# Designs tried in a protein design run: peptides against a protein of PDB entry 6O8C. Part 191

Target 1, 262 residues: chain A of PDB entry 6O8C
Amino acid sequence: VGLRYEKISLPKIHPRYDLDGDASMAKAVTGVVCYACRTASTLLLYQELMRKGVRWLVELVKDDYNETVHKKTEVVITLDFCIRNIEKTVKVYEKLMKVNLEAAELGEISDIHTKLLRLSSSQGTIESSLQDISSRLSPGGLLADTWAHQEGTHPRDRNVEKLQVLLNCITEIYYQFKKDKAERRLAYNEEQIHKFDKQKLYYHATKAMSHFSEECVRKYEAFKDKSEEWMRKMLHLRKQLLSLTNQCFDIEEEVSKYQDYT

## One batch from the design tools (peptide; made by RFdiffusion4, then SolubleMPNN)

Design b2_p27_2_s3 (from b2_p27_2, 12 letters changed)
Fold by OpenDDE base, seed 2:
Structure b2_p27_2_s3 (fold): chain B 262 residues (1-262), chain A 27 residues (1-27)
Amino acid sequence: as target 1 above (262 residues)
Amino acid sequence: ELEEVLEEMRKEWEEEEEERRRAEELR
């Protein structure tokens, strides 16, 4: 879930000297750049929160993995114990048959042994799946969270502060233009200063918008896209772990049916 | 776009300065 923001654009800046128009334009520019500052701050906050969420989810999935590994290990121990007991029983019955003692149960026990061996083979598949998951979660794996520290914007970039400096410059010019408007007519020197300030305002505004678009919005969007993709993969991995856990429970349940023969 | 706007502003200022200079010469 990403933040929705409105696309902002600078108003058209006309080169014509007009005290009323210039004051209105400067006001509009101030508003736009102010919005950019606020938006940049919000986008930064979102990314920082997402980074915390990513770290939390990694730990959660690691816990799920460890639980699954533990359950798998438990089932392997139980299954191996059951197999060993059945093998002992089979040997006893085979000896009894050699001395012409009735061992009608040998066939049934042998079938159980075969089923248990099949269950044991399925554990190999579970192990391989767990190893794959472990590799994906490992440093440098496909689900590593290193991207979260590299992508997007960071407080250290000082993007909001840079925009704020530009906003301050623009705001100062706006207040001057408001005063100029109140004078209705400027002396020649004051008029020249007004024109120069208008150029400065345009320069600062353009710089602010470029910085906002290229360094804030674009990087945020890249971070957002990567985060969404990574989150989907992590959720899928959690489902895989749950499936493996359920398979272990199913095997355990089936083994329990044969424990009476041990 | 920025360079174009700046160039237009520069031209307007040059024209205004030239008009002012002409007005001062007529005084």
Scores: peptide ipSAE 0.020, ipTM 0.517, DockQ to the pose 0.914; fails the geometry check
Fold by OpenDDE base, seed 4:
Structure b2_p27_2_s3 (fold): chain B 262 residues (1-262), chain A 27 residues (1-27)
Amino acid sequence: as target 1 above (262 residues)
Amino acid sequence: ELEEVLEEMRKEWEEEEEERRRAEELR
């Protein structure tokens, strides 16, 4: 579940010179850009935590894979040993039948042999599935984590710092507008400065909102979408590994039933 | 939208300055 943030927009700004209105507007703009800074920081933190989680999950799944491969190998060895023993037994009984010794158990042993061979054939499917999983987890595979390093925002982008600089400029103008409001009336030169500062405020605010939208939010959303897709695939893969492990245990259990006949 | 607002503000300020200049030339 991605971080929920509120969609922010700049307040409507009236071009008319109004000391009370301009102070109120500047306050609102300061609040919006302050929220953008905090949100950008939170979004960055989330992505960094997710990148750590991705790396952790990759290692976990690799460990699960290795354990499954080990278990599969153990079962194959046990199964092959059991098959060889049953085959020897079948040959002995066949020889006994040729010398007219009644081997009523030959049919049962032959059936067991057939069942074991079927189990052995199923191991090929498990092996192919493990190979597919290995290919997907390999560098450049479908489940590679390269996207986590490429997508989204990074501390090196300094987006929060850039927004903070703009916020500082906006805040300075806001405090000046509070003073201007307290004066009730400005001299001509101060009025012109106020008008210029209002333009600067708009410029900084627009730049902040554009940067926030394009460099923080949009990139975060792209990261989030890729993260969710990748996570679903990884969880599915982990379930597949568990299924393969269970299949190995099932085969081992069946083989154990037939070991008593050897 | 914000660029349009800035342009409108600039235009209004230029008009106010022109009106002031015309008023000073008539004194």
Scores: peptide ipSAE 0.021, ipTM 0.505, DockQ to the pose 0.583; fails the geometry check
Fold by OpenDDE base, seed 3:
Structure b2_p27_2_s3 (fold): chain B 262 residues (1-262), chain A 27 residues (1-27)
Amino acid sequence: as target 1 above (262 residues)
Amino acid sequence: ELEEVLEEMRKEWEEEEEERRRAEELR
């Protein structure tokens, strides 16, 4: 769920000299650009928080992976030991059977051996799954977090500061237009200055809105989309790790049933 | 749209400057 923002547009601007209209227009422009500044700041903050979250989640999943690998290794050692012992027992019983002694027990032991070998085979599947997960988490893998540093907006871009400078220029002109309105009529030279300032206002406003749209909003949306996709994949990966861990525990439990024969 | 507005403003300024020059010549 990303931040919701309203689409903003500049008010309609009339070329005609009108002190009342120009003051009202300048007020509206100031409001719009002010909203853009605040929104840009909020969008930046969101992205920075998400980057922290991404780093945290990567470390968490790496820890989960390492724990799973450790558990798998433990189970493999235990299982291999159990298999070796049961194989020795099978050989002894086979010799006894040749002399017609204790033949009834051989069938049960052989069945246990077969079950253990199946469990051992499943370890190969777990190993393959872990290798796949490792490859996905590795640098350059499908779940690498390099996008978080590349996509979106960053404090170093100084987008908010750039917008603020433009807002300051616009605000200054707005305050002058309020004064001009209060005079009701300007002298010729003052009127010409007012007209020039109106052009500057439009220039700054357009520059601000373009910068906001292209450098703030667009990049934020790209970052948001990437983050949502990546997060879904990471959560799925974590579920896979949990499943593998549970499989290791299941194998360990099953092996424990046969330890009395070893 | 903005360029059109700026162009219209320039035209208005030019017209006002011409009117001012004409008024000064009549004095």
Scores: peptide ipSAE 0.021, ipTM 0.518, DockQ to the pose 0.726; fails the geometry check
Fold by OpenDDE base, seed 1:
Structure b2_p27_2_s3 (fold): chain B 262 residues (1-262), chain A 27 residues (1-27)
Amino acid sequence: as target 1 above (262 residues)
Amino acid sequence: ELEEVLEEMRKEWEEEEEERRRAEELR
């Protein structure tokens, strides 16, 4: 769930020289750009926190993987040991049968041996699945976290600072327009300065909004979308690891039933 | 939309400056 932000737009601008209208407009513009600065800062913070979360999740899943590999290894050792013991028993009974002794138990032991071999064959599938997971988690794999460092906005981009500079310029003009409004009427030279400052205000405002939209919001949305997709895949991977672990436990339990025959 | 408004404002200011220049030339 990403941060919710409101869509902001610049107020309607009237071309006419109006001291009251211009002061009101400048106030509104200042408010909008101020919101953009705050929002940009919040979006940046969110992304930085998410990057930390991504790194944490990667380590967690790697730990899960290692635990699964360890469990698989234990089961393989146990299963192989059980198979070897049953094979020895089978050989003994086969020798006894040649001497017409105790034929009745050989069939049961042979069936157990066959079942154990089937369980052993399933280990290959688990191994293949673990290798697939490992490849996905590896550098350059499908679940690599390189996107987290590349996508979105970063403190080094200085987007908040750039917006703040523009906000300062806009605010200065706004304060001047408040003064101009208080004068009720300007001399010709002051009127021309006011008109020129109005143009500057619009220029700064447009630049701020474009920068906010293109360099802050758009990049944030791209980061958010990628993060959500990646997170879903990582959670699915974790479920797969759990499934593999459970399969190992199931095999171990089944092997334990046959240990009494060794 | 904003660029269009800025262009309209520039035109209005240019017209006002021309009218002023004409008024000063008549003095």
Scores: peptide ipSAE 0.019, ipTM 0.509, DockQ to the pose 0.577; fails the geometry check

Design b2_p27_2_s4 (from b2_p27_2, 13 letters changed)
Fold by OpenDDE base, seed 4:
Structure b2_p27_2_s4 (fold): chain B 262 residues (1-262), chain A 27 residues (1-27)
Amino acid sequence: as target 1 above (262 residues)
Amino acid sequence: DLEKVLEEREKVWEEEEEKRREEELEE
């Protein structure tokens, strides 16, 4: 679940000179750009936290993988040992049958041998699954975290600082427009300055909104979408590893039942 | 294009100022 933010838009700026309207407009613009600055900061923080989470999760899953591989290796050794012992027992019984010993026990041991061979064949599937997981976690694999470094916004982009500079310029004009409003009427020169400042306000505001939308919001949304997709895949992979571990335990348990016959 | 929007607004303001000057000259 990504951070929810409200869509912000600049108020309509009327070209008409109106001290009351211009002060109100400037206040609204200041509020909007202030919100953009705060939102950009929050979006950046979220992405940085997510990048830390991504790195943590990669290491966690690698540890889970190594544990699963270790368990699989132990089970393979145990299974192979059990198979070899059963094969020796089968050979002994085959020799004894030639000397008129009971055939019923040989049938049971042969059935156990067949079951163990089936379990051994299932290990091939586990190994293939582990190899697939390893390939996906490898550099350049489908679950590589390179996107986390490339996508979104970074502190080095200085987007928040750039927006803050624009906000400062807008705020200064807003305070001037409050003073102009208090004067009720401006002299010609002051009126011209007010009109120029209104143009500057518009320029700064539009620049801030464009920067916010294109550099902060758009890149954040792209990062968010990729992060959600990647996270789902990683969680699924972790569940797959757990399933493989459980399969190894199941095989180990089954093998333990037959160790008494060896 | 921001420059075009600013230029268009500047034209509107210039036209309004010219109209005010003409009205002041006719008083």
Scores: peptide ipSAE 0.020, ipTM 0.437, DockQ to the pose 0.534; fails the geometry check
Fold by OpenDDE base, seed 2:
Structure b2_p27_2_s4 (fold): chain B 262 residues (1-262), chain A 27 residues (1-27)
Amino acid sequence: as target 1 above (262 residues)
Amino acid sequence: DLEKVLEEREKVWEEEEEKRREEELEE
């Protein structure tokens, strides 16, 4: 999951004064920086959407966790009730054994009791797993979503607006260079202005590309990588919760077989 | 070297732009 964008670079800027060449160069620079502005906006939008997705997924997983905890609690109550009833039955049959009436039945009930105690032990493992999951989902845990607010670019950074300002400056110079080209030849003073504007264009262009690369693309890529890793872990966690839920159902089913003896 | 000249000019432009911003804030 991620946006594909084309790697952009500035055209070569020649030191030679050439009205036709300079107009063409300025046009190309304008196009590149314009693409950078649009791309930066798209990358920002992607990150904002992903942040919404992260928040949604956290809530979903918390709901899954609560459901699993509820199911576990239900099974524990049922299992404990069944164990208590079997223990009462064992005591009754032990008394009957003193008169040699129900020896075979006592053996069967004792075996059931042993099986139920084993099932109860498995509940301890499920509880430990749920505690681990809770710890991971808690603030400061391994699956905390605080990174989503820290990593990447944000609207408050004003990156798109900063790039747009630079683009406006570049575009103005480009339009002037189109006019200069139409004049075919400039007077000495106008030629000097053209040369200075070319330096300004270079300055704005390099600043724009540096800002785009370092403040937009790099931070986006870091956010993307972090989000992919986090989402994979969250999906795995959901599978773990489902597995724990299924284990609870399996225990409940097994306990139901012995309810007739209670 | 054109690159060096452009780098030097970049510094001058940054200083001039900072001055313009300061002047605009004082108005």
Scores: peptide ipSAE 0.023, ipTM 0.404, DockQ to the pose 0.035
Fold by OpenDDE base, seed 3:
Structure b2_p27_2_s4 (fold): chain B 262 residues (1-262), chain A 27 residues (1-27)
Amino acid sequence: as target 1 above (262 residues)
Amino acid sequence: DLEKVLEEREKVWEEEEEKRREEELEE
């Protein structure tokens, strides 16, 4: 579950000169942009943590894959050895069949041989599945983690710092508006400065909100969606590997039953 | 030029304020 954040919007800015209203408006704007800064920082942190998690999971699944491949290889060796021994035995009994005394025993051994060949065929399916998994985990595969480095926001983008600069400018104007409010009435020159600062505040606030929405929120949401999809696929892959491992153990167990005949 | 845009907006705001003051004086 991704981080929940509240949708924020700037308060309405009235063009009318009002020292009390302007101070209140500036306070509200400061609050909104401050929230944007904090949220952007939190979203960035989440993504960085997820990137670490992605790298960890990739390595874990690769290890699981290697273990499965190793187990499969062991089973193949054992199975092939058993098949070769049974085939030798079959040849010996076929030579003895000229006397008809060994017909029942030959039938039993032949049945074992058939079962072993079926097990050998299943190994081919396991191998094919492992090859598919390997291809998916490859750098160009469907489960490549390159998206984690490309999507979303990064510390190098300096989004939080950019927002903080804008917040600082807004905050400075807010503090001036508090002082202006305390004066109750400004001289003509100070009034003109106040009006000019109000326009600057609007400009900075709008820039901050646009940057937050376009460069922080949008990219975060894209990253989140991709990460969730990728994680589901990786978990499924891990289950598939476990299934293949279990199949190898099952084959090994079956082969062990026939080792007494070899 | 940001300064020109700001100056133009300031003029518009002053005109709107003057209109509002006139309306308040007529009530």
Scores: peptide ipSAE 0.020, ipTM 0.449, DockQ to the pose 0.241
Fold by OpenDDE base, seed 5:
Structure b2_p27_2_s4 (fold): chain B 262 residues (1-262), chain A 27 residues (1-27)
Amino acid sequence: as target 1 above (262 residues)
Amino acid sequence: DLEKVLEEREKVWEEEEEKRREEELEE
């Protein structure tokens, strides 16, 4: 779940010279661009925190994978040992049967051997699943975290600083328009300066909003969407690892039931 | 004429804002 932000828009900028209206408009523009700066900063911070979280989660899942592989290896060793012991026991009982000993015990041991072989066959499926997971977690795999470095905005882009510069320019014009309003009437030259400043304010405001929308919001949304998709896949993978671990424990438990026959 | 330039810029901005609102409604 990403950060929620409010949609912002610039107020209407009337072409007519109006000292009261222009001061009010400039105030509103200053507020909007100020919000854009703060929002851009928050979005950047969120992405940086998410990148740290992604790296942490990757390492966690790798540790989980290694633990599962270790457990699988232990189970394989135990199972192979049990199979070899049962096979030796079968051979001994076959020899004893030739000496008129009870055939019923041989049947039971043979059944155990068959069950152990079935358990051994299931290990192949677990191994295949682990290999698939390994491939997905590997560099260039489907669950690689390279997207976290490519998508979104970065501190090096200096988007917040660029917006702040534009905000400073807008704020300066706003304060001038407040002064102009207080004069109630401007001389011709001051009126022309006011009109030019109004054009500059519009230019800075539109540039700020364009930069905010295209370089901050759009890239953030792309990062957010990619992060959500990746997170779902990672959570699913963790569930798969847990399932494989449980299968290993189940096999170990079944093998333990037959240890008395070895 | 400054007024004409400002009117044209305002029109462009309004059109862009309207387009953005329409795109959001289609999602």
Scores: peptide ipSAE 0.023, ipTM 0.382, DockQ to the pose 0.025

Design b2_p27_3_s1 (from b2_p27_3, 13 letters changed)
Fold by OpenDDE base, seed 4:
Structure b2_p27_3_s1 (fold): chain B 262 residues (1-262), chain A 27 residues (1-27)
Amino acid sequence: as target 1 above (262 residues)
Amino acid sequence: SEEEEERKKFEEFIKKVEEEEEKRRKE
């Protein structure tokens, strides 16, 4: 899960003055930093999309929760009504027995009553589970999405732009080194400029790679790890909600069977 | 030679840059 990228490193830079070698080196550096820029952009895009997905999923799960709560409430009302009706029936049959009237079905009705009471007790577990889910989804809860805003890289960090500036500087030096190579031999002053530019190129490249590694890749990886963990938990929670809903339906179905006796 | 001196200067520069980067990473 997540975007795959290749690990990049700067080529070895030799201090020796070599127009051909320096041009080749500069080309390689340009390529590496260019890749870093593109990668940083894609990593940022991924994170932004994930943040949108996180917000969407939170709302979806909240809707699922509300639906489950509604269903649970409906079942509780139905179950309570059924229990009350059965209790009335039991009382009537008990009175009939006291006046020596045959009530062969009293035992069956009593058993149904006991079963309904058991079902009612199970509702407590469902409610407890729903409360747990609610607490987890609440602000500050275990499934809060605050991490999505804190972790990773953001457009406001302007990491891609910063890298692009460095890439531009490096590219300019690379083009100059191509020209230098074409000249085959440089005058003393131009040679000194070339050497100086080589130092600048290294500085820019190192800065770019450090920025890429520390501010883009590392933060992305942290974001990715947290997002994966959070998503897994959210999906599990959604499954739990579905399970609770199904339990409510099961109870409702069972209650419907007993309503025929009242 | 002048070339050797320039190479040494470059190497020193690289070393300094690397040290500064390492320092920044530790901060």
Scores: peptide ipSAE 0.014, ipTM 0.418, DockQ to the pose 0.895
Fold by OpenDDE base, seed 5:
Structure b2_p27_3_s1 (fold): chain B 262 residues (1-262), chain A 27 residues (1-27)
Amino acid sequence: as target 1 above (262 residues)
Amino acid sequence: SEEEEERKKFEEFIKKVEEEEEKRRKE
């Protein structure tokens, strides 16, 4: 999800001297560049907010990871303890069998031991998964947030301010063209000034549109694409962590069933 | 005519600006 904006373009500028047409054109240009300024500001704000969100999410996921690791560790300790106790019990029952006690009980305990060992083996897979997640979250990992600082536009770029300067120049010319229009006819010198201002207007407008397109929109889109990709990966990772947590709980529950035998 | 000459000058200016913009886009 990202901000949607309208594609903008400059109106056609005719080289012919026309006071009415030039005023209308200048008005249109002013509107377009004004929109560019507002849009650039909005895009910048969005990116800054997203950067905050990214940082927040990173911390959240790190916390989730640590919690999962902690849970896994607890389960490992519990499981190991249970295994040791069952092994002791097995040894006791083996000794008792020598005095003709029921073999059926030994079989049950042995089965429990086997099940516990299976559960223990699954811990290796969980550990491997956690290590993978850790590597991905680590500095330089695949889920590092360095892109958030590199991609997109930043306040320090002063793109909005630069556009605003150009807009001011354009607006000034527009107002002059309104005055010129009101005069209906200009003296030769004023006419020449008008023509030069028209050239300046075009220059400023073109510069504004180029800056908006290349330095604002393009970079924003790159940021947006990266953010979406990264976000999907992070959400998937959180899902993985949840799965691992659930596995730990499942193991703990299974172990609890055998506590009576320990 | 003088008007035609001014038009030509303006068109040349526009062309120059457009070319510069295009160069920037290619960089």
Scores: peptide ipSAE 0.015, ipTM 0.423, DockQ to the pose 0.947
Fold by OpenDDE base, seed 2:
Structure b2_p27_3_s1 (fold): chain B 262 residues (1-262), chain A 27 residues (1-27)
Amino acid sequence: as target 1 above (262 residues)
Amino acid sequence: SEEEEERKKFEEFIKKVEEEEEKRRKE
């Protein structure tokens, strides 16, 4: 689940010289860019937390994988042992059949042997599935988490700091415009400075908004989308591992039924 | 009009600033 934020835009900036209007406009711009700074910081924090979550989930899934492999190995050992014992029994009964003893039991034991071999084949399929999962989790695999370090924004990008610098410039102009407004009328030179500062304000504001949109929001959204996709795949993989584990338990249970013959 | 003149000057200023910023990024 990603963060929700309000879409922001700059107010309309009129070129007309108006001390009251310019002060009001500057105030609004300051507010918008301030919001952008805070939002950028929040988006960055979210991504950092998600990266931690990704690392955590990778370790969790690796643990699940190891448990499944362990269970599979246990079942293989048990199954192989049972098969060997049944094979010995078959040989004994074959000898007895030559002397016309226990012929009916030989058929039953042979059927059990056949069933165990089928179970062994199923175990081979499980092994193949585990190998596939291992491949997917390996470096360079489809479920590698390298994207988490590449996608999105990072503290090293210093996006919040860059926006803050622009905000400081804007805020300074805003405070000056408040003073200008209080003067009611400016001398010619002061008026020219005011007009020039208004141009600077626009430049800083547009730069801030562009940076926010292109370097913060867009990259965040890309990260969010990638993370959601990856998370879904990882959760599905965990379900697959659980399924494989259950299959191992099923095989083990079936084998236990024949242990009385060994 | 005075408004049109100011608008034109404003746009020209922004264009100049953008060009200078782009130049600085390339350096």
Scores: peptide ipSAE 0.018, ipTM 0.446, DockQ to the pose 0.307
Fold by OpenDDE base, seed 1:
Formats: C-alpha cells, sequence, structure tokens
Structure b2_p27_3_s1 (fold): chain B 262 residues (1-262), chain A 27 residues (1-27)
C-alpha cells in the first residue's frame, strides 16, 4: 500500500493582461507548486522508510532460512542414526534366520528399514529447495534488494530543494502581483514588467510541474510497484521455508515411531 | 486581435526559454 496523493495540474494561464486575474492565477500556481513540494517530501520519506523495511525483511528471511537449515541438519543426523541402528538389527536377525530362529520378525524390521530409506531420499528434495531459496536470496538473485537503492527518489537528488527554489521564485512573483492588483492600474513600464514576470511565472511553474511529475511521481510509482512485487515474493518465500520446516518435523515424527526398534 | 497577438508573443517567449534551457543542459 502506497501513499495517496492528489493529481495536480496548473491552472489555465490567460495571455491577456489582467491584474485581478493574474493575481488569482499566481495564487493558484503557488498553491499547486507548494503542494508539489510537500508531496515530494512525503513521497521521499515513504521511500526511505520502505528501504529500511526492505533491509529488515531481508535479514528476517535470512534468519528463517538459517533456522530451516539447522532443523534439516538435525533431522538428517537423527534419521541417519536410526537407519544405522535398524541396519544392525537387520543383520542380527538375518544371522538368526540362518539358524531358523526368529524369522517372523525379520520382515517387519526390513519394512521399517525400507520406509526409513524412503524418508532419507526426501531429504534430497528439501536440500534442493533450500538451495533454490539460497540462490534467490544471494547477491544477483531474483530476490536481491538492489532495486531498493536504484529505484525511486533519494535525498541526494535534491528534488524537494529544487522544487522549493522554484516555489520561492513563483511566490515572489505572486506577492508582486498582489501589489500590482492593489495599484489597480500600472504605468506603462510597470505593466511591461508585470507581463514579463507573468512569463517567468509560467516558466517556473511548468518547470516545477515537469520536475514533480517526471522526477518525483513517476520514480515513486516505479519504486512502489517494485517494492510491492518484491515483498510479495519475499513473503511467499517465507511460506516456502515454513513448509520445508514442517516437512522436517514430519520426518522427525515418523522416525520417532521406529525408535523402539533401534 | 490584440489578445491573439499577446498570446502569440507569450508562446514565442516560452519557446525561446525552453530552447535556451535545452542548450544549457547540453553544455
Amino acid sequence: as target 1 above (262 residues)
Amino acid sequence: SEEEEERKKFEEFIKKVEEEEEKRRKE
């Protein structure tokens, strides 16, 4: 879920010289660009927080992975031990069978041995899955977090500062237009300056809007989309790890049923 | 009309400013 912001647009700028209209227009422009500055700042903050969250999530998933690997290792050790013990028992019973003693129980023990070997074979699948997960989490993997540093806007871009500079210029002209409006009528020279300032206002405003849309909003949206996709994949990966852990527990439980024979 | 002429002048000015800015970016 990303931040909601309102779509902003510049008011229509009329070429006609109108002191009242120009003052009103300038006020509106100031408001729009001011909103852009604030929004840009908020969007930047969001991204910075998300980057921290991404780093946190990576560490969390790595911990989950390590725990799963640890559990798998424990199960492997237990299973191997059980298999070795059953094999020894089988050998003993085979020797006894040659002497026509205790033949009835040999079949049951052999079946247990076969089942344990099947469980052991499943460890290979778990290992393969863990390797896949490790690969995805590794540098350059599909779940690498390099995008978090590349996508979006950064404090070093100075977007907010750049917009603020433009806002300052616009605000200055707005204040002048308020004064001009108060004069009701300007002398020829002042009128020409007013017209020129109106052109400057337009230039600053359009520059601000372009910068906001292209360097702030667009990049933010790209970051947001990428982050959502990445997070979804990471959460799914965590579920996979949990599944693998549960499989290890299931194997351990099954092995425990046969411990009485060892 | 006078308004149309002013509009034209305004548009020409903006175009000139944009061109100058583009030149600065290339330097």
Scores: peptide ipSAE 0.015, ipTM 0.433, DockQ to the pose 0.315

